Peptides against a protein of PDB entry 8HF1. Designs and how they scored, part 138

Target 1, 320 residues: chain A of PDB entry 8HF1
Amino acid sequence: NVMLYATKPTEVMVSFPHQEQVLTVTRLISAEIEKFYVSLDLMNIGVQPIRRSKSLQCLRDPSKKSFVKQLFNDFLYQMKEYGIYAASIAIISLIVEFDIKRRQAETLSVKLMHRTALTLCEKIRHLLVQKLQDMTYDDDDDNVNTEEVIMNFSTPKVQRFLMSLKVSFADKDPKDICCLVFVERRYTCKCIYGLLLNYIQSTPELRNVLTPQFMVGRNNISPDFESVLERKWQKSAIQQFRDGNANLMICSSVLEEGIDVQACNHVFILDPVKTFNMYVQSKGRARTTEAKFVLFTADKEREKTIQQIYQYRKAHNDIA

## One batch from the design tools (peptide; made by RFdiffusion4, then SolubleMPNN)

Design b2_p19_4_s1 (from b2_p19_4, 10 letters changed)
Fold by OpenDDE base, seed 4:
Structure b2_p19_4_s1 (fold): chain B 320 residues (1-320), chain A 19 residues (1-19)
Amino acid sequence: as target 1 above (320 residues)
Amino acid sequence: MKLVVYEEKDGVKLLKLED
């Protein structure tokens, strides 16, 4: 029970300016997705049989259309919250998912739906990559994975996160690092993982210091639909982190579900802390004597965030 | 670049990044 350990990590709040990156490309992408939703609603895919999951809860398998809309809505959220660079990685995950669903399609109409979604993702990927290239003044290096490009096309939140990693871990012994990064959404784990791989590779001070992994939560909608491959991968990622083969773990609410990980010296909360349970569970992982618990907040929300953390701290002390 | 404490409120340290 993580609540029983009176861990007193240093609580740190990093503020960032609220800049809406109003880029023409983000507006264009949003408009293309909205246009696709209109077309998707007009598609006749037939009556989908309600597959009874073996679990007694007849969780309505979300309509195959609802799943497509969910993936694009999650992508739009990631583009807004993390920026164009993160979006260029996030769109690859959609391409992979829609290609799998296209191959697994039992009907021609469902196959066509996933093909249309895939074509839109390829167009979006092209628009994103083109925009990343347009800002590389050096005509010669098609490498959009530089520290400069990553920073320039990331939101202020992600910029401050990456800078905080660099300041915290530059030239340290990798054995002295045990870091957790909490995000709200399961798809964000993969996106931030890909961004971190590229950032670490582009940052000499971090290349041999940080070895990231990610963990995606069990799909709360149906553990039965979680692929054997995904479960095997999750088990492997946790084991690598336990064995010290990875020293940074990106996770969502998964650690609230009782995944036992070692005591960490750094915990970063990249997204807003929405619940007292999330605060206690995430903070309770920062167990070393010099542990840091790092929060990110927009400057406009700073006072509100401070007040919320104060209330959570008070409530935690009243239970301890 | 360094993290500097510019404000401490209710036991939360507010940090800014300074070059």
Scores: peptide ipSAE 0.220, ipTM 0.757, DockQ to the pose 0.133
Fold by OpenDDE base, seed 5:
Structure b2_p19_4_s1 (fold): chain B 320 residues (1-320), chain A 19 residues (1-19)
Amino acid sequence: as target 1 above (320 residues)
Amino acid sequence: MKLVVYEEKDGVKLLKLED
């Protein structure tokens, strides 16, 4: 019964300039991924055994090529939406995944496919790290994790998000903070978590104030794809947030109805609110008397976003 | 840096960051 709680959080909208940062490095990375897709389509990996697991999973591309393309497409989206710094963290997750898949490969052809993908990820990682280091005056300072580097290589959306966190939480008591950050995609949770860890560590005003965690929603499509490790990490992260050992939780929008997360005083929506259910579920977590519900919008989309929020607010009041 | 109200529309506060 999330609908009955009349606590109206203060709704706040932060605008950011629409700047397509067209960097040479991002064009080069995109071109390398496109070349890789051409080579991937030409790879003969044989007929994969249809694991007749009882679930509708038989519809996945039997070649496993679609999964490889999905990971790189998700990476390209993340690089575009969050910037080069976030991309440098995201690429590590691809490296880990392709190394696992390479080791678990049942055939030499599948092993080679994942090895080729891994080699491309290492090249992309090198290009990203080199670009982050271009701002460090000391060739020996591997410290690409400064506040300055994070800010300069983040998109305007991420810059405004980080600035909003600093303004909201600088020098506050960590016990007074219960913050949720909602993102659209599951992979974004881990990337924004890594970015926030580095940003908080580099920002003295936040270092002892914010303790982040991340949680990915259950994959409704197949409980079989939830690794035992992911489920264990989710339970641990939720428990740390309940116990106050973490005061900022990054969540994907696919929070199942029934994750009992405590009442929060801050809810940030980093990505656009696409559905009424997402609006109600996320806003319904901001339940304290002084709770804030913070939205981010591009300046060009501001009026459209305001109108959409007005419609969601009206629809919510008609049901309540 | 402060979050300042740029405008308020339909109970939504539009904030900008000012230095």
Scores: peptide ipSAE 0.193, ipTM 0.753, DockQ to the pose 0.134
Fold by OpenDDE base, seed 1:
Structure b2_p19_4_s1 (fold): chain B 320 residues (1-320), chain A 19 residues (1-19)
Amino acid sequence: as target 1 above (320 residues)
Amino acid sequence: MKLVVYEEKDGVKLLKLED
């Protein structure tokens, strides 16, 4: 029980300015997605045969439209919360998913729906990449993965997170680092992982210092959608982190699933702490000597965040 | 609970949460 560990990590808060990314490209992308939703609602895809696979109540949207909308809504959330650089990585995951769904489509109408979604994703990817290239003189896709481009096209939250990593881990011995990064959503794990790979590769002080991995909680996936590949990858990622071959793990809600992760010296909470359990479980991983538990908050939400953390501390002390 | 400057490096202010 993680609650029983008398963890006294140093609790740290990093504030960031609230900046709404008012980019023309983000407005254009949002408008294209809204236009697509109107077209999607008009699509007659017929009644899909409910395959009577017994067990898991996972919302196979019998229409499959809600799933398409969910993926685009998740993308819009990532673009808003993490910035257009993160969005350029996130859109690739949608492209892969819709291409799989297009190939697996049982009907021509469903195939067309996923093809239309895929075409929109390719358009969005192009718009994002073009915007990232505005800072690069070279048309080469590899030139958009610089520290400068990543920083300039990330939200203030992500900028402060990356700066906090640089300050915390620059030129350190990789063996002395055991870092967790908690995010709220499954899709964010992979997006932030891709962003971190590029950032670490472009940042000499972190190159060969940080080796990131990500893991996704099983509860966020219908086991019917959890590919054998994803399960193998999750096991491999956990093992690499246990063996010290990876020293930074990005995870969503994983502690609720009883995944035993080693004691860490750094725990970053990139997204807001929404529950007492999330607070206690994530904080309970910061168990090494001089462990840090780092929270991120918008300046406008700082007082509210402080009050919420105080309530969680009090509740934890009343149970402990 | 108060925020106290714990560390300031490279434009990052780390604020310690103290009671």
Scores: peptide ipSAE 0.111, ipTM 0.777, DockQ to the pose 0.884
Fold by OpenDDE base, seed 2:
Structure b2_p19_4_s1 (fold): chain B 320 residues (1-320), chain A 19 residues (1-19)
Amino acid sequence: as target 1 above (320 residues)
Amino acid sequence: MKLVVYEEKDGVKLLKLED
């Protein structure tokens, strides 16, 4: 029970400016998704056969339209919260998901719906990659994965996160690092993982220092939709982190319950702490001597965040 | 609760939350 151990990590706050980078490309992508939603609502896909998923809690979207909209809404969130570079990685996850669903489609209408969604994702990917290439003189895809491109096309939050990683881990022994990064959404976990892989490879001071992995929480909606591949990946990622073959683990908040992860010396909370349980569970992973618990906040929300953390600290001390 | 400069490096300011 993580609550029973009074861990006293050093709590650190990193502020970032609230800049709404309203780029023309982000407006164009949002407008294309909105047009797609109108088209999607007009699609007659018929009554889909309700597969009796054994788990009662499956919000059976018999139409499968709500799930398509959820994926694009999660993508729009990632583009807004993490930036264009992160969005270029996030869109690949949508492409993979819609291609799987297109192949698994039981009806021609559902197959067409997923094909239309896939075509939109390919267009979005092209628009994002083209915008990343605007900073590069060379058309080579490898040139978009530089430290400079990653930083310039990331939100101030992600910039401060990457800078905090560089400051914290530059030229350190990989064995001395046990880092957790918490994010709110499972799709953000994959997106930030892909971003970190490229950032670490492009940053000499972090190359061979950080080995990231990611863990996606079990989809409460249907264990049947968790690919055998995702379950295998999750087991492998946990084992690599336990064995020290990976020293940075990206987790979604859904994983706070019941993952037997080692005591970490760094815990980063990339997204806002929304609940007392999230605060206690994530902070409870920072168990080593001199462990750091790092929070990110917008400058405009700094005072509110400080007050919220103070309330959580007080409540935690009253229970401990 | 006060924010105290914990570490400042490479334009990153880390602020410690002290009681």
Scores: peptide ipSAE 0.313, ipTM 0.869, DockQ to the pose 0.891

Design b2_p19_4_s2 (from b2_p19_4, 7 letters changed)
Fold by OpenDDE base, seed 1:
Structure b2_p19_4_s2 (fold): chain B 320 residues (1-320), chain A 19 residues (1-19)
Amino acid sequence: as target 1 above (320 residues)
Amino acid sequence: LKLEVYEEKDGVVYELLKD
């Protein structure tokens, strides 16, 4: 019995200052969303016909209002946690989703609700882009995707993450890189993917080194609402990562569901590790001899993070 | 857990989480 000494990855913690982005634009956006919620609550959408589609999501909100609020709450979370640059990417995903839902609306009232949400998203997008342009001298849209703009309009957490990628991978051989980035939320995968594409393209040391992909969690609640496109994207992204055509994968808790991903040499945990299972499974992907498992923590939460990791290590040693 | 500075580069401090 060769006890495969599973080489425990080197666990690294990166601290970042807890700075709340007190921008006038973020306050304005939050206030516009709150006003929209008041208007949304007053909207009479009527009883939606329960289509017999077994999708549990259609059963949960017959008014479809809760889903609209969920998307804006997820946007507000992303704006707070990742910054206004990430928010400018996140809002595009809301625009796409509300436009699809507007087209699929069975009633005029539902169509109007999604149209109102879409109009708000376009206003938010304009406010965000205008704020990003405040640092650019040239009115050209391409100028907002610079390393400087990305860094200045990202939260300290995202800044430290991007710097950590640059330090870890600058001028390396792409073949030697197998990186996972774990995030908590489904929508964050696409947002961080878009941010990374722009950052890598604007960073010469990474442009030919990192090829990112993203994987969104299977919606266990409604496989029927996973667009055929999302399922195709997941399969393609996994295959590209297996084939080495992509060397960085942004993923949520999907890897918990038995997605067979190769042994990685880097695992970044961008969001707080909330569960023992997430800790064990994400850490268990860092399997190479020199594998790094990198955690990000606010300075304020540093002690709490250390205690949590200690508890998880203890629990893992008690079951191993 | 013991913390040891592993690397400091470009204003990023990397701390090792040792047992």
Scores: peptide ipSAE 0.404, ipTM 0.903, DockQ to the pose 0.857
Fold by OpenDDE base, seed 2:
Structure b2_p19_4_s2 (fold): chain B 320 residues (1-320), chain A 19 residues (1-19)
Amino acid sequence: as target 1 above (320 residues)
Amino acid sequence: LKLEVYEEKDGVVYELLKD
């Protein structure tokens, strides 16, 4: 029973100001996506042959339009929750996905749909990169990946997370670090991974200290080929983390699926803890001596977060 | 739960969640 022998980690809360990033570019991008949804609803892509795999029958929108909308809705979530810098990384994942789907399309109408989505993603990418460049005074240095640009175009939550990493790990021995970062959504893992790579590279105190990796959740909806690549990537990422070739792992609810991750000395919860199971399982990974379990909360949600953690602790003590 | 500030760095407040 993994619950019975866990050392109680030090639980830490970090508050951040509830600031909505009110940028003209975010409004423009949202409006372009909404216009695209109207055009997408008018597209006749025909009846796609329902490939009856017994397990996937109920979730395939025969139009494939729901999947396109899901990816853009996930992107809008990333932009809102993590900021424009994170969005500039997230959009690349959409570009890759829509290019794959365009190439795999069985009909010209479906190819055209994915091409239109791809064209919108390239426009969004350009708008995001241009906005990141507005902070670079030097016209010649295309390097939007500075610590300053990352911080200025990140949400207060992400700013506090990055600062907490710097405070926790600056100039430490990489061998003394075993860190987990939990996020709610699977797509956030890759987005935050890309952000952390750039932040670590731009931060001298972390450059030779942190080696990040990410786990992508098992997508039961992904085609067998994508699921094989994702499974290979997961196995490689987990092995690198076990071997100490990576000392920071970004993961979603994948730990609920029985991925055995080693005991860690740091656990960061970047997104709100929505379930008792998530609280217990994530906290149960902070099992070393002097382990830290760090939560992030908006100032407005601080009291509610404290009450929720109290209820989870009470419920855990009633089961233990 | 009681909150105790244990560290403040660069305007980030770190609070301990104590019972």
Scores: peptide ipSAE 0.361, ipTM 0.886, DockQ to the pose 0.817
Fold by OpenDDE base, seed 4:
Structure b2_p19_4_s2 (fold): chain B 320 residues (1-320), chain A 19 residues (1-19)
Amino acid sequence: as target 1 above (320 residues)
Amino acid sequence: LKLEVYEEKDGVVYELLKD
């Protein structure tokens, strides 16, 4: 039961310009992934044994190729929605996943498939890092994590989000901060977490103020498929946030799972609010007297966003 | 909904979503 506590947080909308960062590097990366998909479709990996575990197995592509395509499609989405800097962090997660899958491969053909995917990820990583370095006078890898590089290679949405964090939290007491950041996709939690770690470390006003953590919802994929490590990490992340050892939590759909999180004074919705339930549940976490609920919208979608929030607010008031 | 500019800083406009 999301108790409809009549918390009236201050609702804030931040507009951002719809700039498609048409970088040559993003087009090159997309074209390399498309070429890889053609090659992947031609790979004979044999008939994978359909392990007859329970009903949700029907969604596992017996070829294991769909999982590879899903990870690259998720990466392409992150690169488009969050920018090149976020993509440079996202690609590391793909590298780790494909290396795990390569080591766990039951056949040489499956091992080769994951190796080919890994080689593409390393090429993509190199292209991204090289592009981040083009703005740095010094070729040092450590120099790509500056506030300037993060801002310049982030989408306008992410730029406005980072600016909003700086304005909201610069030089504040960490104990007075309880912040939630909602994102749509599970993989985005980890990507934005990595971006925030680097941004906070590069921003003196935030270094000792914000301690981020992330939590991914339990996939509707049965708890049997969650790694023991992932479940331990989720429990630890929640506990750190409850204990005040973390004061910013990045979440995907976590409220639908009934995760009991303390009352927050800031809630950021980084991705579009797609459902009434998401609106009510996320807004219902902003429970302090001075709580802020911050939405981001493209300028071209501003009127549509306003109308959608009006409809959600009306529907919420009709139930309350 | 009425929009009221709450804060404008560094070219970022923060608008209040008022009834």
Scores: peptide ipSAE 0.374, ipTM 0.892, DockQ to the pose 0.814
Fold by OpenDDE base, seed 5:
Structure b2_p19_4_s2 (fold): chain B 320 residues (1-320), chain A 19 residues (1-19)
Amino acid sequence: as target 1 above (320 residues)
Amino acid sequence: LKLEVYEEKDGVVYELLKD
């Protein structure tokens, strides 16, 4: 019976307070984005040329307005779920994307739309950076990338995650670490990667211990939206993690269908486990002796999380 | 599921999810 030898990982739950950080800056940013959506809906972009690529997504919104709204909605989600510090990193990805789309614009109306979106992103970036600097004014160190700034401008969930990394990996040998971090959304991988780079660099106990990478799952719906750069990055990141040149990999939930990742000793689930498949696959990566599987839950959702894990364990035991 | 607190550090509570 091959099933008997699966070392069950130690499952750990970490609770965090449900604080709606209602910062004035986050309200201002949300209001500016909503104001932009009203303006965007009034923009006459005209009929976009239907590119002959059979990808189903090009057929749904010829105006490309939905894609602009999606990027800002993903940004708003990251700001809410991960905090202002994470948002300051996330906004750079929007700036890059809108600048590319502005340059690739086939019409003046589309070029103007992406330029307006880019101008809003630069305003948002300035508001975020200014707010991060509000804590550094007394020290001539304009460095917004300190452990203190990262912690203070992160949500309780991210704070508990960073603390859990410090507790788990402080002063350990890098070769003894094989860590996965699962997040729900594709754009969150890059955002949390940038946050972790800065946090690890600012935290002496983790400096030279953790070497992070990130991997975005393949979007099966439209390989045309995967830039050649993203595909090269994914291959390089996986290879670095296999070769031991990286020991922490940030992954979106879409990793399910085909990335042969080595057995890990730590698996962190930063976002709520929404599916049985995600639970089984992520837990199934924690296969070493003494492997840990760490979940994060809001205090208010604690009972619901426990019940959901119980149901998933029961269902897994009925199949195994 | 039984919950067992195994570590409390810096106001973070770590709970084991035991069967």
Scores: peptide ipSAE 0.411, ipTM 0.906, DockQ to the pose 0.789

